# Designs tried in a protein design run: peptides against a protein of PDB entry 5OK6. Part 69

Target 1, 215 residues: chain A of PDB entry 5OK6
Amino acid sequence: ELPGLDSQWRQIENGESGRERPLRAGESWFLVEKHWYKQWEAYVQGGDQDSSTFPGCINNATLFQDEINWRLKEGLVEGEDYVLLPAAAWHYLVSWYGLEHGQPPIERKVIELPNIQKVEVYPVELLLVRHNDLGKSHTVQFSHTDSIGLVLRTARERFLVEPQEDTRLWAKNSEGSLDRLYDTHITVLDAALETGQLIIMETRKKDGTWPSAQL

## One batch from the design tools (peptide; made by RFdiffusion4, then SolubleMPNN)

Design b2_p16_5_s3 (from b2_p16_5, 8 letters changed)
Fold by OpenDDE base, seed 5:
Structure b2_p16_5_s3 (fold): chain B 215 residues (1-215), chain A 16 residues (1-16)
Amino acid sequence: as target 1 above (215 residues)
Amino acid sequence: SASAEFLSLKLNDDEA
């Protein structure tokens, strides 16, 4: 049975635990399609549980670009296309109304930027490759707040690099040259890495020489 | 060879 309409409003639209709560780094938030959310607001504000304004199941179909990988459309705007809810509020709505059959929840993390907390709706998708096989990429998502050191560790893991093997990263830039990612302590954001960018892992040879040093 | 493509790219190594 659905909770009373006033109870639903208080659980979702409050400043302490609902939609307006402070963002905290590492917490999960969920996207809800804006039209569904506005219909829910109208329903609970109307005071009639039998109203024709009943929102039905949560349907985020318009936010997805594909139903295979469930990637978001580019350029979605908070407050226009979707609203953000903390995990508790999202789980309440799903328990009350359901989620459209086959759709995954759109879970995102709060990240800490130098002066602001933000829900990272669009993480960076990098194309990881080896220097000796540029045609075989692994697409991996990273936060803008992830270090280049994490990108390097992830590349080593994906390519099954042994702990004793030395590796380094190169980013292919817009000019088609390779920039060395020498500082592993900077973030993906600080390195200005972009979605779809090719990141080349170079492995040191057994003779102690780098493949790139033969250029 | 697949390694030849890598070796054909211009490298910007600011540590060199």
Scores: peptide ipSAE 0.242, ipTM 0.841, DockQ to the pose 0.609
Fold by OpenDDE base, seed 2:
Structure b2_p16_5_s3 (fold): chain B 215 residues (1-215), chain A 16 residues (1-16)
Amino acid sequence: as target 1 above (215 residues)
Amino acid sequence: SASAEFLSLKLNDDEA
């Protein structure tokens, strides 16, 4: 059952579960397509539950590139293309209006950057490869706040590297050269890694030499 | 060799 219009407005816009609540690192927020949200605002502000302004089910179709992988379009802007809602507010709207059939929720995490919390709408998608097979990539998503150490561990796991094998990472830069990611304590953001960037895992030889040292 | 493409890339190793 739909709550009263004033109650809907208060639950979604105000209070500890509202749109304007402070961001907290690790919390889930959800994207809502801006036109739908504006239609909902008009409906609840209109004062008539039987009005022609009823928003219908939540439909985020315009935010997706495709209905296969459910990837977001690039360059979406908060306040223009979408609104961010905390999990509680999102779940209220979904319970009241429904979500378009077969469409996944657009869940994102709050991350903590050096000076600000933000919802990470676009995590970094890296192409992980081995030094001896650059044509065989594993696409893996990382937060900008994830360490290079996590990227290295993830690469080792994906490539089934044995614990005794020593490995290191290289990033292919915009010039087409490789920069060594030697500091594993810096973040993906600090390393300036970007979506679609090739990350090469080099495995040390049994003789104790690196493949790259034979150049 | 399987590493030929990797070895064709310029390496920037700032740990030197």
Scores: peptide ipSAE 0.249, ipTM 0.841, DockQ to the pose 0.663
Fold by OpenDDE base, seed 3:
Structure b2_p16_5_s3 (fold): chain B 215 residues (1-215), chain A 16 residues (1-16)
Amino acid sequence: as target 1 above (215 residues)
Amino acid sequence: SASAEFLSLKLNDDEA
């Protein structure tokens, strides 16, 4: 049974535990499609549970670009396309109204940036390749807060690189040239890496030379 | 060759 409309409003919209609560690094937040959320707001503010303004099941279909991988559309804007809810508020709404059948929740993490916390709606998808086989990519998601060292370790793992093999990374820039990612302690954000960017793992030769040194 | 494609790209290596 649905809680009273005033109780729903207080649980979801209050500044202490609801939508307006402070972000905390590592917590999960969920996206809710804006039109559904506005219909819910109108329903609970109307004071009549039998109203024709009943929002029905949560349906985020308009936020997805595909129903196979459940990727978000590019360029979605908070407050225009979606609302962010903390896990508790999301779980309340799902328990009250349900989620559209077969549709996954859109879960995202709070990340810590310099002097700000943000829900990372768009993690960075990098195309990892080897210098000797640019046509075989592995798409891997990273946080903007992940280190280049983590990208390198992940590339080594995906390509089954032995511990004794030396490797380094190159990023293909907007000019189509390669920038060496020599500092492994900086973040994906600091390196200005973007979704769809090609990252080339170079492996050192057995003779101790780098493939790139033959240019 | 796949290696020739890599070697055709301009490299920006500020540590070289």
Scores: peptide ipSAE 0.242, ipTM 0.840, DockQ to the pose 0.599
Fold by OpenDDE base, seed 4:
Structure b2_p16_5_s3 (fold): chain B 215 residues (1-215), chain A 16 residues (1-16)
Amino acid sequence: as target 1 above (215 residues)
Amino acid sequence: SASAEFLSLKLNDDEA
């Protein structure tokens, strides 16, 4: 059952648990398409529950570039294309209005950057490959705050690398050369890794030589 | 070989 319009407004827009509440690292927030959200605002502010301004189901279709992988369009702007809601507020709206059939929720995490909390709308999608099979990629999402060490561990896991096998990473740069990711303690952000970037996992040979050392 | 493509890339290894 839909709560009263004033109750909806207070639940979603309240300063303690609503849209304007402080960001906390590790929390989930959700994107809502701006036009739908504005329609909802107009509905609940209108004071008439039977108004023709009823927003219907949440529909985020315009935020997606594809309905296969449900990737967001590039260049979406908060406040213009979407609004961010904390998990509680999102779940209330979904329970009241529903979500368009077949659409996944657009869940994102709050990350801690130097001097700011931010909802990471665009995590980095890296193309993980092995040095001996560059055509077989695993697309894996990482936070900008994730370490290169996590990228390496994830690559090892995806490629079923045995614990005794030694591995290292290379990033393909904009010049088409490979930069070695030797510092595993820096973040994806610090390494300036970008979505769609090829990350090559090199595995050390049984003879103790690196494949790259044959150059 | 699939490894030949990797070996054709210029490597920037600043620790070398």
Scores: peptide ipSAE 0.242, ipTM 0.840, DockQ to the pose 0.614

Design b2_p16_5_s4 (from b2_p16_5, 9 letters changed)
Fold by OpenDDE base, seed 1:
Structure b2_p16_5_s4 (fold): chain B 215 residues (1-215), chain A 16 residues (1-16)
Amino acid sequence: as target 1 above (215 residues)
Amino acid sequence: EASEEFLSLKINDDEP
């Protein structure tokens, strides 16, 4: 059942789980297309439930680059293209108005950065490869707050590396050279890794030599 | 064995 318009406004904007609530690391937030949200604001502020300003179902279609992979368009800006809502507020709106059929919700996590919390709208997509076959990539998403150690573990898992095999990572930089990711405790952010960047997992040879010793 | 493409890359040895 749809609450009264004033109750909707209070629940979504000013509630303990409203849009303006503090960000908390690990919480889920959802993107809502800005024009839909503004239509909803106008509707609930108008005071007439039968108004022609009724927003209809949530439709985030303009935020997606395609309807196959449901990836976001690049360069979307908070407050211009979308608004962020806490999970509770999102679920209320979906319950009241519905979501466009077949369209997935755009869920994102709050991450803890130095001195700030942020909703990570764009996680880093890395291309994981092995040194012996650069043409076979695994695209994997990582948070900016994920450690290089997690990237290495993920690469080892994807390539079915045995526990006794020694591995290390190289990042292909913009100059086309390889930077070694020595410190596994730093984050993806600290390592300045970018979406689409090639990350090469090198496996130590049985003779104890590294393939890169030939470079 | 390392790929020829891998072996064509340069290492940036500039450890900061």
Scores: peptide ipSAE 0.351, ipTM 0.870, DockQ to the pose 0.779
Fold by OpenDDE base, seed 5:
Structure b2_p16_5_s4 (fold): chain B 215 residues (1-215), chain A 16 residues (1-16)
Amino acid sequence: as target 1 above (215 residues)
Amino acid sequence: EASEEFLSLKINDDEP
């Protein structure tokens, strides 16, 4: 059963637990398509539960570029294309109206950047490869706040690298050359890594030489 | 063995 319209408004549109609540690093927020959200606002503000303004199920179809991988379209703008809701508010709306059949929720994390918190709508998607097979990539999402050390550990795990094997990373730059990711303590943001960028994991040879010494 | 594609790449030796 739907709660009263005033109760719905107060649960979603408040500064403590709703849409206007402060962002906190590590919390989950959810995207809601803007047209649906505006229709819901009109419905609950209208004061008539039997109104023709009933929004129906949440439908985020217009936010996705594909229905296979459920990737977001590029260039979506908060307040224009979608609104952000904290997990509690999202779960209320889903419980009241439902989510369109087969659509996943669009969950994102709050990240801490220098001097600001934000919901990271677009994590960095890197193409992880080995130096001996550049054609076989593992696509992995990373936060801009993730360390290069995490990228390296993730690459080692995906390629089943043994703990005794020594490895290092290279980024293929826009000029088609290799930049060495020396500092593993800097972030993906600090390293200026971009979505779709090729990250090459080099494994040290048994003779103690690096494959890149032949370049 | 390193791939031919890997061996064709240039290194930017910008060691800071």
Scores: peptide ipSAE 0.358, ipTM 0.871, DockQ to the pose 0.873
Fold by OpenDDE base, seed 3:
Structure b2_p16_5_s4 (fold): chain B 215 residues (1-215), chain A 16 residues (1-16)
Amino acid sequence: as target 1 above (215 residues)
Amino acid sequence: EASEEFLSLKINDDEP
């Protein structure tokens, strides 16, 4: 059953789990298309449940680039294109109004950057490859706050590297040269890795030499 | 073996 309009407003805007609550690292937040959210605000502020201002089902169609992979459009702006809601508020709205049939929720994580918490709407998509076959890529999403060590572990897992095999990473830069990712403790952000960037996992030879020593 | 494409790349070996 739909709660009263004042109760809806309090739960979504002014509650302890409302839109304006502080961001906390690791929490899930959800994107809601801005026009739908504004229609909901107008409906609950109008005070008439039978009003023609009823927002209907949540429809995020305009935020998606495609309906196959459900990728977000590039360049979406908070407050202009979408509103961010904490998980509790999102689940309330979905329970009250529904979500458009077939659309997935747009879930994102709060990350901690230097001096700020932010919802990471666009994680980094890296192209992971092996030095011996650059044509076989694994696209993997990483947070900007993920370590290079996590990227390396993920690459090892995806390529089924045995625990005794020694591996290291190279990033292909904008000039088309290879930069070695020496420090595995720095983040994806600190390493300035970008979406679509090629990351080459090099495996040490059985003779103890590196393939890159031939470059 | 390393791919020919890999062997064609340049290393930016700015090891400090």
Scores: peptide ipSAE 0.355, ipTM 0.871, DockQ to the pose 0.818
Fold by OpenDDE base, seed 4:
Formats: structure tokens, C-alpha cells, sequence
Structure b2_p16_5_s4 (fold): chain B 215 residues (1-215), chain A 16 residues (1-16)
């Protein structure tokens, strides 16, 4: 059963788990398409449950690039294209109105940056490759707050690198040259890595030389 | 063996 309109408004906008609640690192938030959300606002503010302004099920179709991988469109703007809701508020709306059949929820995490907490709507998708086969990539998602050390460990795992094999990372930059990711303690953000960027895992040769010494 | 594509890349030798 749907709660009263005033109760819905208070729960989603002004509640302890509402839209305006403080962000907390590691928590899940969800995207809701802006036009649907505005229709819901108009419905609950109208004071008539039988109003023709009923929003129907949540439909985020316009936020997706495709219905296969369910990737977000690039360049979406908070407050223009979508609103962010904490998990509790999202689950209330889904329980009340439903979600369009077959659409996944758009779940994102709160990250902590040096002076701000934000919902990371666009985590970094890196193309992980080996120096000996640049055409065979593993696309892996990382947070901007993840360390280069995590990227390296993930690359080693994906390529089934033996523990005794020594490996290092290179990033292909916008100029088409290679920047060495020397410090494994810095973040993806600190290294200025971006979505679609090629990250090359170099494996040390048995003779103790690096393949890149031939460049 | 390193790929020909890899060997065509330039390194920014900002080794400290």
C-alpha cells in the first residue's frame, strides 16, 4: 500500500535517510531520472492521491547508453538529468512505485576525496593489457580512490601472473606515450587515469631485463 | 616477445 503523500515527501526529502542527508564514505546511493522524480514531487505536493500526476514506475531508460551493458550515458549532470537518493529512500520508492521491468538499479558509492565526499557516478573503467598483447584487454572498473597497487594486483589476477613474476604498470597518455606508474601508493585520481585509458602490465623477463628497455 | 605495437610506443623518461 502506498503511504500518504505527505509521508512520502517527508520520507524521501526530509527524513534521516532522505535526499538531503549527509554523504558517508562507502555507502550506496542510487540515481533516479530527473523527469520521473519531478513528476513524483508534483504528485506528492498536489495533495490528491487520485491525481493524474501519478508518476508510475521508476524509469531510468534515458540515463542508459544501451540495454545490454546498462552503461550510463556520458556527461549526465546531477540536478539536471538525475537525482541521487540514499539506499533507504531508493528502496522506498521502488517498493511504492516499482522499477521498469528489466532495468537494473543504478547503484553508486560515496567516495572520500581530500576535501569533499561525493557519489562516484562515473568510476574509472581501465583497459588492462599485457606488453606482449595490446589487443587483448580486460576492462575493469576502479574507484578514483583506489590505489595503483590495487590496479596492479587486479591486472596480475586477470592475467594469471605467477607470484614469483615481477610486474609493473604503464599508462598510455593522450600524447600516445607511456607514463610509468611507479608509485603504487597513489590513487587512480592522483595518477590522473581516465575511463578507456590503456594500462599496460609489463612482466620482467627471466634474464632480469624489462621488455621496455628495448624502447 | 613484446608486441610490435608496444615497441612502437615512446616512454616518457621522467625517471626521478
Amino acid sequence: as target 1 above (215 residues)
Amino acid sequence: EASEEFLSLKINDDEP
Scores: peptide ipSAE 0.356, ipTM 0.868, DockQ to the pose 0.810

Design b2_p16_6_s1 (from b2_p16_6, 10 letters changed)
Fold by OpenDDE base, seed 4:
Structure b2_p16_6_s1 (fold): chain B 215 residues (1-215), chain A 16 residues (1-16)
Amino acid sequence: as target 1 above (215 residues)
Amino acid sequence: MEALKQAVKGIKPQSP
């Protein structure tokens, strides 16, 4: 059952638990398509529950570039294309209005950047490959705050690398050359890694030599 | 090795 219009507004649009709540690192927030959200605002502000302004089910279709991987369109802008809601507020709206059939929620995490908390709407999707088989990629999502060490561990796990095998990472740069990721303690952001970037995991040979040393 | 040679123009050290 839908709560009263004023109750809906207070539950969603408040500074303690709603849309205006401070961001906290590690928390989940959800995207809501702006037009739907504005329609909801108009509905709850109108004071008539039977109004023709009823927003219907949440539909984020316009935010997606595809219905296969449910990737977001590039260049979406908060406040123009979507609004961000904390998990509790999102779940209330979904419980009241429903989500369009077959659409996944657009869940994103709050990350801690230098001097700012931000909902990471666009985490980095890296193409992980082995040096000897560039045709077999694993697309893996990483936060900008994730370390290169995590990228390396993830690559090792995805490729079932044995613990005794020594590995290192290279990033394909915009010039089409490889930059070795020496420091595993820096973040994806610090390394300036971008979505769609090829990350090559090199495995050390049994003879102790690196494949790249022969280039 | 051939795959790596074909994929890249060169190998550069990571900039600090």
Scores: peptide ipSAE 0.026, ipTM 0.661, DockQ to the pose 0.672
Fold by OpenDDE base, seed 5:
Structure b2_p16_6_s1 (fold): chain B 215 residues (1-215), chain A 16 residues (1-16)
Amino acid sequence: as target 1 above (215 residues)
Amino acid sequence: MEALKQAVKGIKPQSP
């Protein structure tokens, strides 16, 4: 049974645990399609549980670009296309109204940026390749706050590089040149890496030479 | 090695 309409409003819209609560790094937030959320607001504010304004199940279909990988459309804007809810509020709405059949929840993490917390709606998808086989890529998602060191470790893991093998990263730029990622302590954001960008892992030869030194 | 040569017009250092 649905809670009382006033109880629903207080549970979801409060500033301490609801939609307006402070962001905390590492916490999960969920996207809700804006029109559904506005219909829910109208329903609970109307005071009639039998109202024609009943929102039905949560339907985020318009936020997805595909139903295979469930990727978000590009350029979605908070407050226009979707609202963000903390995990507790999202789970309440799902328990009360349900989620459209087959749709996954749109879960995102709060990240810490310089001077601000933000829900990272669009993490970076990088194409990881080896220097000797550019035709075999691994697409891997990273946070903008992830270090280049994490990208390197992830590439090593995906390509089954042994611990004793020395590796380094190059990013292919828009000019078709390679920018070497020297500092592994900077973030994906600081390195200005973008979704769809090719990241080349170079492995040092057994003779101690680098493949790129012969270019 | 050949794959890397084909992918590159030049090598630039990382921007600091």
Scores: peptide ipSAE 0.029, ipTM 0.649, DockQ to the pose 0.656
Fold by OpenDDE base, seed 3:
Structure b2_p16_6_s1 (fold): chain B 215 residues (1-215), chain A 16 residues (1-16)
Amino acid sequence: as target 1 above (215 residues)
Amino acid sequence: MEALKQAVKGIKPQSP
C-alpha cells in the first residue's frame, strides 16, 4: 500500500535524507526520468490518492540510448532530463510504484573532485589497444578520479602483460596525434581523457628500445 | 607497423 502523500513528499524531497541531502563520496545515487518525477510531484502535491495524476511505475526508457547495454544517452542534463536521488529515496519510490519490467536501475557513484562532490553520471569509457595490434580494443570504464596508473594496470591485465614487461600509455588527441601519458599519478580528469578516446599501450622491446623511438 | 607509424607521426610530449 502507498504511504500517505505528505509522507511520500517528506521522505523524498526533504533536505536531510531526500533529494536535496548533501552528497557523500562513494555513495550510490540513482537517476529518475524528469517527466515521471514531475508527475509524481504533482500527484503527491495534489492531495488526492485517487487522482488521474498517478505516475505509474518508474520508466527511465527515454534516458537510454539502447536496451541491450543500457547505456545512457549522451548530453543528458540534471534537472532537465533526470533527477538524482540518494539510494534510500530511490528504493522507496521503487517499492511504492515499481520499476518498468526488465529495466535496470541507473546507479551512479558520488566522486570527490577538488573542492566539490558530484554524482558521476558519465564515467569515462576508454578504448584500450596495443601498439602492435590496433584492431583489438578493450572498452573499459574509468572514473574521472582514477589515476593513469590504474588505466595502465588495467590495460596490462586485459592484454595479459607479464610483470617483467615494461609498458607505457599514449592517448590519441583531437588532432589525431599521440600524447604520451608520462605521469601515472595524475587522474583521468587531469589528463583530460574523454569517452571513446583511444589509449595505446606500448610495450618495450627485448632489446630495451621502444617501438615509438623507431618512427 | 604502418598503423603505428601513422598514429605516432607527430608525437608531441604532453605539456605538464
Scores: peptide ipSAE 0.027, ipTM 0.670, DockQ to the pose 0.536
Fold by OpenDDE base, seed 2:
Structure b2_p16_6_s1 (fold): chain B 215 residues (1-215), chain A 16 residues (1-16)
Amino acid sequence: as target 1 above (215 residues)
Amino acid sequence: MEALKQAVKGIKPQSP
C-alpha cells in the first residue's frame, strides 16, 4: 500500500534514510533514473494520489548500455541523469512502485577518498593477464580505493599462482609502454589505473631472474 | 620475454 504523499516525500527526501543524508563509507546507495524521480516528485508534491502524474514502476533502462550485462552508460551525471538514494529510501520506492521486471537495481558503494566520501558509480575494470599468455584475460572490477596489493593478490588467485611463485604487476600506459607498479600499498586511484587498462602479471623465473630483465 | 614485448606492441587496452 502506498503511504500518504507527504509521508513519501519525508521518507525519501528527509531524515536518516533520506536522499540528503550524509554519505558513510561502505554503505550501499542506489541510482534512480532522473526522469522517473522527477515524475515521482511531481506526483507527491501534487497532493492527489489519483493524479495523472503517477510515476509507475521504477525504470532505469536509459542508464544501461545494454540489458545483457547491465553495465551503466559512460558519462552519467548525478542530478542530470540519475539521483542517488540510500538503501532504505531505495527499498521504500521499490516497495511502493516496483522495479521494472528483470531489471537489476543499480547498487553502488560509498568510498572514502582522501578529502571526501562519494558514491563510486564507476568502479575500475581492469584486464588482468599473465606475461607469458596475453591472450587469456580476466576482467575484474576494483574500487579506486583498492590497493595495488589487492590487484596483485586477485591476479594471483585468478591465475592460480602457487604461493612460492614471485609475481609483480605492470600497467600498460596510454603510450603503449609498460609502467611497473612497484608500490603495492598505493591505491588504484593513486596509480591512475583506468577502466579497460591492461595489467600484466609477471612471474619470476625459477633461476631468480625476471622475464622483463631480458627485454 | 617475447610476451612482454608483444604486450607493448599487440594488445590494446579496452577502450573505456
Scores: peptide ipSAE 0.028, ipTM 0.624, DockQ to the pose 0.241; fails the geometry check

Design b2_p16_6_s2 (from b2_p16_6, 10 letters changed)
Fold by OpenDDE base, seed 5:
Structure b2_p16_6_s2 (fold): chain B 215 residues (1-215), chain A 16 residues (1-16)
Amino acid sequence: as target 1 above (215 residues)
Amino acid sequence: MESLKQSVNGILPQEP
């Protein structure tokens, strides 16, 4: 059963636990398509539960580029295309109205950037490869706040690199050159890594030399 | 950062 309209508004649009609450790093937030949300606002503000303004099920279809991988369209803008809700508010709306059949929730994490918290709507997708087989890639999603050390560990895991093998990363730049990622403590953001960028894991030879030293 | 020019084949030398 739907709660009273005033109760719905107070649960979703408040500064403590709702849409207007402060962002906290590591918390989950959810995207809601803007037109649906505006329809819901009009419905609960109208004061008539039997109104023709009833929003129906949450439908985020217009936010997706495809219904196979459920990736977001590029260039979506908060307040224009979608609103962000904390997990509690999202779960209330889903409980009251439902979510379109077969459509996944659009969950995103709050990240800590220098002097600001942000919901990371677009994490970075990197193409991980080995230096000796560029044709076999692993596409892996990373936060902008993830370290290069995490990218390296992830590459090692995906390629089943033994603990005793020494490895390092190179990023292919826009000029077609390889930039070595020396500092493993900097973030993906600090390294200016972008979605679709090729990241090459180089493995040290048994003789202690690097393949790249022969270039 | 050390920058390497990609070889014509785009591949780093393979280990033998």
Scores: peptide ipSAE 0.024, ipTM 0.644, DockQ to the pose 0.097
Fold by OpenDDE base, seed 2:
Structure b2_p16_6_s2 (fold): chain B 215 residues (1-215), chain A 16 residues (1-16)
Amino acid sequence: as target 1 above (215 residues)
Amino acid sequence: MESLKQSVNGILPQEP
């Protein structure tokens, strides 16, 4: 049963688990399409539950670029295209109004950046390849806060690299050259890695030489 | 961070 309109408003907007709550690193937040949310606001502010302003089920269709992979459109802006809700508020709205059939929730994590917490709406999608086979890529998502060490471990796992094999990473830059990722303790953000960037895993030769050292 | 910028053509075997 739908709670009273004033109770809905208080729970979603002004509650300790509402839209205005502080961000906390590692917590899940959810995107809600802005038009739906504004329709809900109008409904609950109107004071009439029988109003023609009833928002219906949550429908985030306009936020997706496709219904196959459920990827977000690029360039979505908070407050214009969507609102962010903490998990509790999202689950309340879904319980009250439902979510469009077959549509997945748009869950995102709060990350800790230098001097700010942010909901990471767009994780970094990297193209991982081996130095000797550029035609075989693995696309993997990483947080901006993930270490280069995690990228390297992930690449090793995806390519089934043996534990005894030494590997290192190179990033293809905008100039078409390769920058070696020496420090594995820095983040994806610190390394300025971007979505769609090619990351090359180089494997050390059995003779102890690196393929790149023969240049 | 001393990024050794190397050409992709050097590290990657150029497809013939």
Scores: peptide ipSAE 0.025, ipTM 0.646, DockQ to the pose 0.096
Fold by OpenDDE base, seed 1:
Structure b2_p16_6_s2 (fold): chain B 215 residues (1-215), chain A 16 residues (1-16)
Amino acid sequence: as target 1 above (215 residues)
Amino acid sequence: MESLKQSVNGILPQEP
């Protein structure tokens, strides 16, 4: 059952779990398509529950690039294409209006950057491969705030590397050369890694030599 | 930062 219009507005906009609440690192926020949200605002501000301004089910279809992997379109802008809601507010709206059939929620995390907290709408998708088998890839999502060490550990796990095997990472740059990721403590952001970038895990040979030493 | 050119047979030497 739908709450009263004033109650809806207060819960979503002005509550402790409202749209304007401070961001906190690690919290989940959700994207809502801007036109739907504006229709909802008009509905609840109109004061007539039977108004023709009823927004219907939440439909984020215009935000998706595809309905297979449910990837977002590139270049979406907060306040223009979507609004961000904290988890509690999102769940209220879904419970009141529903979500379009088969459409997943667009959940994102708050990340901590040196001077700002933000919702990371576009995490980095890296293409992980082994140096000796470029045909076997794993696409893995990382936060810009994740360390290169986490990328390396993730690659080792995906490729079932034994604990005693020594490994290191290379990133393919725009020139087609490989840049070695020496510092495992820097972030994906600091390393300037981008979505779709090829990351090569090199495994040290049993003789103690590196495959790249033969280049 | 060490930068390597791609090999003719791939990015890095392929194991046989």
Scores: peptide ipSAE 0.024, ipTM 0.655, DockQ to the pose 0.126
Fold by OpenDDE base, seed 3:
Structure b2_p16_6_s2 (fold): chain B 215 residues (1-215), chain A 16 residues (1-16)
Amino acid sequence: as target 1 above (215 residues)
Amino acid sequence: MESLKQSVNGILPQEP
């Protein structure tokens, strides 16, 4: 049985634990498609549980680019395309209305940026390659708050680089040139890395020379 | 930052 309409409204839209509660780094938030959410708002504000305004199950289909990998469409805007709910509010709505069959929840994390918390809806998807085999890529997601050191470690792991092998990263820039990522302590955000960007891992030769030094 | 201006297809000598 659905809770009372006023109770639903208070649980989801209250300023303490609902949609407008303060963001906290590391917390999970969930996307809800805007039209469904507006239909729910109209339903609970209408005061009639038997009304024709019943929203049905949560359906985020319009937010997805594909139903295979469940990637979000590019350029979605908070407040226009979706709303963000904290985990508790999301779980209430799912328990009351259900989620469309086979559709995964759209879970995102709150990240800490300089002077602001933000739900990271779009993590950075990088194309990792080796300098000697550009045809074999690994697509990996990173937070904007992840270090270049983490990108390097991840690349080493994916390519099974031995601990004794020395490696470094290059990013392909918008001009088609390669910029060396010297500082491994800066973030993906600080390095201005973008989704779809090619990251080349260079491995030092056994003779102690770098492949790029011969160019 | 040292920028390698060479095209990705020619940037690193293929190891034989």
Scores: peptide ipSAE 0.023, ipTM 0.643, DockQ to the pose 0.093

